# Ledger of designs, part 120: peptides against a protein of PDB entry 5Z08

Target 1, 168 residues: chain A of PDB entry 5Z08
Amino acid sequence: RQKDEWAKKTSSLMKQLDWFIGEHLGAMLAAEELGGPVVGELMEIDPDDLSAGFNAHGKLKKATSQPDLDRRQRRIDDIWGPQDEQGQAHKRKRGADEALAASAEMRDLIEQLMNKLVEAGGDNSATYVEIPRESAAARFLVRSKVAMFHPNDARRLRLVDFGRDLDD
Target 2, 222 residues: chain B of PDB entry 5Z08
Amino acid sequence: GLPRLIDAIEEASKIPAKRRQTPIKPTIEKLTTHLYTHGASPDSLLRLADLLTLRNHLDQASLAAITRNLYPSSTVSDEVVLRFIGALGHGQLKPTLALQALFLRWLVMVYHLLENPGVLGQVYGVLFDLLDTAAIRPQLCHLLALVTRRKHVRPFRIQAILTLSRQTGGDPNLTGLLRVFKNYYPEIIVGDATKGRASAFKHPDPQWRQHLDEIQQRRSEA

## One batch from the design tools (peptide; made by RFdiffusion4, then SolubleMPNN)

Design b2_p16_1_s1 (from b2_p16_1, 9 letters changed)
Fold by OpenDDE base, seed 2:
Structure b2_p16_1_s1 (fold): chain B 168 residues (1-168), chain C 222 residues (1-222), chain A 16 residues (1-16)
Amino acid sequence: as target 1 above (168 residues)
Amino acid sequence: as target 2 above (222 residues)
Amino acid sequence: SAEREALLAAIRALLE
């Protein structure tokens, strides 16, 4: 019963995470990769908005932050958009493709980080993923204190062990 | 006069130092003294720019001394500017990076005397692509801070500076340039790369500025 | 950001 509840909770959270990556984070990461704003610096985490969690569709329950995210993405597109109509259509398509690519990269990176954590069996030295490049995804996870670089090798990334910090 | 001094140096520059019949140092000293006292006309500036930027047999100390005394008595033409820009970068035919840094410093100090400041904006990409060259980066960032307009602030350049800032541990000159970019697009979030001290891009040499102003004033009275 | 913390919470919950 507890394993089934955990599996359901994990599945629900994975769906919420996947939605968040695809609908919100991917575009912001793509913007960062293209030289736009750094993800997470402008987002003053209102602790109250965090407590609301994601809804069943992966959206934050409190609707108040959605207009600002859409406005930011539009502003980035408006700032960096070509002035001509044909250029705008090509840019929108390219922007969408870059957002999809960034989303895929973030998903893959999280999956690798999680898999390495499970495979390591408690050995923290074995939890590092080798990253081919410093991506916006990797930087976001580090800024978010979700992941950390190896102290001597910036090509190695691991998840922060949240479980041990609770027992200490 | 100045033209005769330049003639003598041009002829000497064609010959290796060991094969010269007469030492060039006394002629360089006369030139630098004349430049310090009277400045250089547009025509003289062009000739001196060629001596400074083209491969010749002049020693680095002489080239540096001429550059440090290169006071314009009038305006600086596009042609003179482009000679100095064309001398930037790596290569056997290019001046030393130390001399290139002096050229960039000179361009900063005479920026207000350019006949067409827009000429630097046209070669913005060439300047920007040299930011990875540590030896010239301080002066290059200062020049770019003066030259940058909204049209130059592009996503790929923002990312390039951010990447380079991380790689350099947050070079204050790069942080200063990012602040200039942010003036055109306040919504640019520069992240941890801007955590640190930014260069204020102060005038490189206040005494040189004062002396330049004195030379420029004498022209307005004539 | 609420999104970051939600992501962190989701990742944390996946790791628990």
Scores: peptide ipSAE 0.021, ipTM 0.257, DockQ to the pose 0.013; fails the geometry check
Fold by OpenDDE base, seed 3:
Structure b2_p16_1_s1 (fold): chain B 168 residues (1-168), chain C 222 residues (1-222), chain A 16 residues (1-16)
Amino acid sequence: as target 1 above (168 residues)
Amino acid sequence: as target 2 above (222 residues)
Amino acid sequence: SAEREALLAAIRALLE
């Protein structure tokens, strides 16, 4: 019973994360890569917002961060909004494609970080992923304190192991 | 066995999640566990490819989980490959671009198990024309890097990559693909737009590779 | 932060 509830909760969280990455975070990361606003400087993703989960429509339940998400999405749409209908369609398509690419990059980066954590078997030196560039995705994870760069090499990124910091 | 699990999922896929009498998740978990342990036979792969590529009522998480555990126990047929290729691009009946990226990643990881690697060369144009889709471009470039032969390296495709590279600000995957083209035609001037770091197209998942090798080894011993 | 934990939990759930 508890395992099933945990599995359901975990599955729900995964769906929410995938939705969040795909519908919101990807677009914001794409905007940052294109010289738009930095994710997390303007929107503290309140830990409480992630913990509160997303509504049935994938929107954060807490009302306070929604206006800023909508404003950023509008700015992305405005930056990418073509002046003419054909230009608008092409820019919207390009914007959607870049958002999807950013989403894919974030998912891949997270997957790599977690795989390295599992492979390392507790060796912190082996938990680093080599990143090809300092992407918006990488910066976001660091700003969110989910990941950290190697002290001597900004091309190496690892997940912050919260389990060890609680036992110290 | 695996066929019975697939039968149950196929039947469930015809019914909207809200109208199912039983949750499908436990059956998906059994399927993915079985696939992880034993892999999928050619017949099972075809059935699973249909489940993954055809519009049905399965949730995206279940489809992704199946794709991530889609270890072939044997070879991958042309028919299976063509199901995944046919699922690529934009369209109301096509899978999500996220799932398409997983399919392309899968094709990269199982490329050495294709019964006929030439099948991808036959659909090269279809794959190449999807490079403008940013969501799938990384995996698509990787697959094209494996598939590209001299016959595919044409002036119009070189120009298309160069144009797209400029438009994307020098996507490393496009630069990587252009480097593959340059191996066949050294005279290709990779202009200033490609001075960026090219993708090396490393294996996407070393652990998945290792586990695949273990499954394939059991086949050789049987 | 609770968000980080939720994100990590979600990430773990995606990878499991």
Scores: peptide ipSAE 0.020, ipTM 0.223, DockQ to the pose 0.039; fails the geometry check
Fold by OpenDDE base, seed 1:
Structure b2_p16_1_s1 (fold): chain B 168 residues (1-168), chain C 222 residues (1-222), chain A 16 residues (1-16)
Amino acid sequence: as target 1 above (168 residues)
Amino acid sequence: as target 2 above (222 residues)
Amino acid sequence: SAEREALLAAIRALLE
């Protein structure tokens, strides 16, 4: 029973995370990779809309704020795109492709980080993932205090063990 | 006159200090005094730019003294500008980073006298790629702040500044340059790592500016 | 940010 509830909860959270990455975070990370704004606290993501996504019961609240993220992405596209209509269409397509790529990178990175944490069995030294580059995804996780770099090697990233840090 | 002083220094610059028959310091002092009083013509500026930027046997103190007194009496040509830009960066044949910082400072102070300010815009990439060089970064950011136009503000350069700002712990000069970029694209969000104090890029030497203005006024009256 | 907190909460909940 507890395992099934945990599995359901985990599955629900993974779906929510996947949705968040795909619908919101991917575009922002892509913008950062393309030299746009860094994803930070001041991104007017209506905190209410994200809080609406993850309720305490793991239910996806309908993200009503899809329009504002699309507007922001449009602004980025409008800033860096050629003024020609064909250029704008090509830029929008490129932006969408970059958002998909960024989403995939973030998903893969999170998966690797989680897998390493599980495999390590409590050995903190074994929880590090080797990253090929300092990506927007990696930087986001570090800024979010979700992950941390190895103190001596910026190519090694691990999840912050929240269980230990809360008891200290 | 100034040309004869430059001739003497050019000849001395070919010879190691230990092999010179006469000390060059008195001639350098005469040159710097002349430059302070009268400034340098476009032709003299070009010759002095070569002395400052090309590898020779002049000592660093003499080169610095010439640079500090390098008042244009007229305009500054593209050729002179390009000599100083070509002297920037790392290399065995390049001037010291300390001298390069003085050259960048000079370019900032004479920016309004350039015959074609657009020449710096053409070499914008060369300047921008040197931002990782800490020793010249303050003056380089100031120069870039003057030179930057909308065409130079590109996604990859925004990202490069943001990355370098994080790596440097929020260098105020980089934050200042990013603020200039933000003037062209207000949507640029300066992340928490850049919440530091931005440089205001004030004129590096008000006294030098005043003296330059006096030299320039004498030309307009002649 | 609320996003960060939500992501952290999601990751924490996945790791619990």
Scores: peptide ipSAE 0.021, ipTM 0.259, DockQ to the pose 0.013; fails the geometry check
Fold by OpenDDE base, seed 5:
Structure b2_p16_1_s1 (fold): chain B 168 residues (1-168), chain C 222 residues (1-222), chain A 16 residues (1-16)
Amino acid sequence: as target 1 above (168 residues)
Amino acid sequence: as target 2 above (222 residues)
Amino acid sequence: SAEREALLAAIRALLE
């Protein structure tokens, strides 16, 4: 029962993460890759704020509303969009393609990071993913304190082990 | 007068110091004294800009002394500005980075006397691409803070300055320039790069400003 | 693992 509830909760969270990446984060990451603004000012959650944001039951305190991220991305697209209708259509298509690519990169990176964490079996040295480049996705995860670079090798990225802080 | 002093220095600049018949230092001192007292006309500024920016046999101390006393008596032409901008960057024919920093500082201090402030906006890309040069970065950021308009704030430049800010550990001058960018586009997310102390881009030399104002006032009364 | 759930919850919290 608890395993099934955990599996359902994990599945639900993964679906929500996938939705968030596809609907919001991908476009922002694409904008950063294209030389737009950096994502993360609003997402600098202090680890203490992250811990404080979880009640004893693991319920998230309401962080900044999804609507604000969407509004910012739309505004960025409006500012940097082409002025002519044909250029707007081409740029919207290009922007959509770049957002899809960024979303795919982010999904793949998260999947690799999570898989390495599981495979490592508690060995922190084995949790590193080799990244081909410092992508907007990688930078976002590091700025968000979700991931960290290897101290001596910026091509190696790992998830921050939030679980060890919970078992203590 | 000033033209004759410039003539003598131009001729001396063609000859290596060891081969000069007469020491140039007394003529440089007369020039700097004249500049301090009367300033330079637009024509004299152009000639002095060529002496300062073109490769010649003048010593660095003399070039720095001329630059520190380069008070315009009137306006600064686009041609003079472009001479100084053209002298920026790396290259065997370019002035030293120390002298380039003095040129940028000078452009900041005389910005309000430019005949066409828009000329700096036209060469904005050239200035911006030099931000990686640490020796001139403080003065470049200050000049760019004055020159930046909405049309210059582009996605690639936002990313470039953010990247450079990260690479430099949050240079206060870059943070100051990012604040200027944010004034045009408040939605720019700068992250931790702006948490640091930003430069306020204050006037680099209040005494120089006061003396410039005195020179400019004397012209309005003649 | 509880760690993966905590991570997903943390990622969600960051993304919210």
Scores: peptide ipSAE 0.022, ipTM 0.255, DockQ to the pose 0.013; fails the geometry check

Design b2_p16_1_s2 (from b2_p16_1, 8 letters changed)
Fold by OpenDDE base, seed 2:
Structure b2_p16_1_s2 (fold): chain B 168 residues (1-168), chain C 222 residues (1-222), chain A 16 residues (1-16)
Amino acid sequence: as target 1 above (168 residues)
Amino acid sequence: as target 2 above (222 residues)
Amino acid sequence: SAEREALQAAINALLA
């Protein structure tokens, strides 16, 4: 009974998380991957500031330097720049595709992190997921204190055990 | 409907309880029942936020009952958030600290429904400066744990938490918040005063959350 | 269970 209630609560929470990832977070993560604002750091981006583009550090590039149209910045400008109606439709579609991809990456990462936590049986050393890259999803989870990097290896990510890290 | 109940309570709130022609309690009960069943629309939330945060003649039990049943049926606007934030702290015109603690708890529980979570980051300083207020500290630390970003973790705030932690004998909520800070700056030395138990900042009311989710789901299906 | 609630709270905190 308690396991079933936990499973139901768990399923409900996963559905809510999935919904949130799909409806809100995916687009924001996609924007970050494309060189846009870091989710949760730059919430005050003036739409006018979005037009100026972001550097690799998520800082607003000053409008004056010819944006070395790094492929990522071009993607942001291609998503958010004032383009004609046909360009906007392609941009919206590309933005939607990137949001879906970011959502999928986030879902997969969360699933891996949760699976490792369950498999570890309480061994914190076994809870690390190897990540191929420091994705926007990974950074988001760390910024949000859901996950933490291994202190010596930024390719290893684990869920913050809010229960056990209190007993150590 | 909900708007008519709010109208009646707004009018009653202008009049001292002893001068009311009719007891407001039955209307409050109808309101809380309606809120529990259907939640509050964004417009109704704003009106209720004003009733809860502005000085009026409503009794504390009624205000607490409304706050405990303040289920958003949709999103929570920046304006609603700012009403609750503006109501925090000490002052004759401000709500009681007990009610402020309920507001902070509410903000924690509806944080995922904010239209712009960044609004809380903008008022981070206001929230942080209230940490010395013991009556609201548990909920305030929880909210700050949610809101804190790297930009907020400044040396003066680290020192302020460390100092306050020493002064409070290692309040677990402050220790929890300091752990949050340490996630952004691992080099933060948690002094001896913080070797104690930290709060895990668990959801304050799982039943309330479940009921909120049911209300939110019904809107998505309508 | 508590870890998942914490994760969910943290994720909700993230998502919020």
Scores: peptide ipSAE 0.022, ipTM 0.319, DockQ to the pose 0.050; fails the geometry check
Fold by OpenDDE base, seed 1:
Structure b2_p16_1_s2 (fold): chain B 168 residues (1-168), chain C 222 residues (1-222), chain A 16 residues (1-16)
Amino acid sequence: as target 1 above (168 residues)
Amino acid sequence: as target 2 above (222 residues)
Amino acid sequence: SAEREALQAAINALLA
């Protein structure tokens, strides 16, 4: 029973996370990769505000207004996109493609981190994912205190084990 | 003359201080006095660049004294510039970070005498990748502020400066460099990282500049 | 179980 409830809860959270990545985080991460603002600096995600969680409907209480994200993305696209008239449609398409790529990278990274945590069976040394680069996705997870780098190797990333750190 | 002084120092640099028959300090003092009075020709600059950048048995005080008196009497060649750039970074064969900071400071002070300022633009990536090295960062940011053109302002470099600025608690030199980037792309969102004090990248040594101008003026009269 | 709770807390923290 508890295992099934946990599996359902995890599945629900993964769906919410996937939605959040696709609708909001991907564009912000793409903006960061394109040299825009770092994701989460504006969100002083007060750890205490993090405790406020998604409401039961998966809505972030303080939605960073969609308009500001779109406006930021447009500015980045205006900076780095092709200057020609046909360029605006190409700029929008490129921005969308970059947001999709960033979303895919974040999803893949989270999946790898979760899989390694499960496979490690409690061995913290086996929970590290080797990352090819310090991506915006990796940096976001670390800034959010969800992941941490290996103390001696910045190419190794693991999920923070909140269960063990509470017992020590 | 200057070539003979360089010859003597080059030979002495091959031998550990304890095994030298004669103290090198008097010869270094003669060299630095000559450099202060007359400057260094392009040929002498190249030889001195090798002496400063290649691992040898000269003491750090002597190397620093030569660097502080390294007034060009003429132009600075690409070859001389590349010797100093090649000496930057970490490694057992590299000069000390303190000496590297003096080299970067020198490049800033002689930037207007480079035969081809574009050579620094070609090695821009090498310079940029050293920004994490705290000991040379102030002079490196100043040099990059002079060298940066629109072609160098790329998304990954903007992000790298922003990230490093946060990690360093808003280093004023990084903020200054980010302002240079923003001059090419005003729409760059710099966040709170730019609310801090930025370096103005003032000339590091006005007296050295004045003395350089005097040496350069004598060349134009000859 | 603890690792799963930690992951859940981490996901909640990311989503928060």
Scores: peptide ipSAE 0.020, ipTM 0.264, DockQ to the pose 0.014; fails the geometry check
Fold by OpenDDE base, seed 5:
Structure b2_p16_1_s2 (fold): chain B 168 residues (1-168), chain C 222 residues (1-222), chain A 16 residues (1-16)
Amino acid sequence: as target 1 above (168 residues)
Amino acid sequence: as target 2 above (222 residues)
Amino acid sequence: SAEREALQAAINALLA
């Protein structure tokens, strides 16, 4: 009974989290990745506002040659490109695509973090997920105190185990 | 007249104070008195903007006195505005940050006299990038509050303000600017940063405003 | 159970 109630509660929360990621957080994370506001001050960023890409200093990055960073960067230029109706539609679509990509990245990261927590069986050293980059998703989880970086390796991220940190 | 006073000051500005044959202070006082009484024409404003913004041998007190009395008798051209904007920031050839703050304050006080207010919108990025400079931030935020339009409210600028607000412990001027941003995008969740005290961006000098209005009225009657 | 409670707390912290 308690396990079933817990499973139902967990399922409900996962659905709420998935909804929150899809409807709100994805757009905000996409904005942060595009150099927009740091997600921690919750901004309802209209996906239409994600259409403006930002550099690390909040400037429109000029197209530099690095391809994946360049895709997000090209998204900035295309989002702020010519104001024709087709350009606006492409901008909106591109903003939506970034929000979807950010949502997917966040969901995947949460899933990996959760899986590692379960697999570790209590070994805190085994709970770390190796992240390829410091994403907006990773930074958000750390700022929200849901995750923490390894003290010596910022490429390793784990969920904050609120249950076990009480017993150690 | 005013042009001759400017000529004398321009020539004196080329010479170090120790090498001047005559003290410039009496000429500066005549200039500031003339400016206070009659204001500056567009042509005189441009010449004075160059004196204020270009590196020369004028002392800071004289430059500040001219700036405090820089009443436009007419409109303020884009060229004059761009001289002051070009003088902002860090560099050996730039005016002091104290003088830059006076320029920004001046731009706030004469904003309604700009021939093209849109010129400030075109250089919005240049202004915004200077928000990290604490010495000019109060006046810069006030100017940005006047200039900001929906097109300027970008996610990166929101983030930059939020980040800078956190780093500064919630500077009221940044909070005030962020409230202006929120007017264009109500969905901007500023969290606790907006719960703090915000600057209301009131007119910096009501007496200066009143005197400017008197100078401007005399022009309309002539 | 504790891990699940921690995850629930984390999710709640994300949603809060």
Scores: peptide ipSAE 0.020, ipTM 0.255, DockQ to the pose 0.013; fails the geometry check
Fold by OpenDDE base, seed 4:
Structure b2_p16_1_s2 (fold): chain B 168 residues (1-168), chain C 222 residues (1-222), chain A 16 residues (1-16)
Amino acid sequence: as target 1 above (168 residues)
Amino acid sequence: as target 2 above (222 residues)
Amino acid sequence: SAEREALQAAINALLA
């Protein structure tokens, strides 16, 4: 009975999570990947980034032109910039595709993280997933206090085990 | 409208209750009813934050009632946040610790509506240094659990929590905060004196959250 | 955010 109630509750929560990822989070993560607003909690603004100041709208002044930041800004301008009707349709489609891709990435990452946690059998060293990049999905999970990076390797991500006592 | 109600309360707040020509309670009830129904705009939130945090002649029951109904209809500005943070701690000009606990609870409940959540990270030290104040510790730990980032997890703060945990007999809220620290640094050893149940930092009021969501949805439809 | 709490609750429930 308790296992069945737990299984039902877990299934319900997974469905809600899947729905939330698909309907809301995917688009927001895609926007973040495109240099839009950070989903959820403010990312650790590097003190150096804070020192660069905020624009009049409270947005971080892009101090360092990392080439990827320029591509992201162009994508924001491509999403929100004045475009003709055809450009808007292509932008909407591209935005939808990016939202779907972000949703898929988030789902896959959560699945990998959960699988590793189950497989590790309590060995914390075995719970890490290798991530190819610091994605919006990975950052979101870390900001959400759901996942953490390996202390010595930012390419390794694991779930925070909330069920363990602090002494374990 | 809400601005006129705030005007009336601001004027009444300057006068001791015994010297008021009219009872303020009916106006407070109108305000709280309006806040419950429509929420507060950013401008109204700032004015209400001043009424709540600055020393005036409003009674504690009225201040608590306003705080319990302080639903943002939109976002919460840095200025509003800083008013509440500035009201924390000990001092003759500070609000009561009971009211401060309500402010911290409010900040937890509206954290997702902050225009800049980073503002709380900037005042992290101020918040952390208040952990010894037992009356506000539960809500303070909850807020810190939301705000804490790797940059805040420093050896001296780890040691401070461990020390305070020992002194308090293992306060579950401190244990909960230490768990958040362990999320950034798993190697943090929790001494035997900190053995105990950690607070899960659940939402303080699910009904309040639901009602806030309803107020926020009406804004998105407008 | 409510979403973060929901996600945390969902993950906690999955990990329990």
Scores: peptide ipSAE 0.025, ipTM 0.290, DockQ to the pose 0.059; fails the geometry check

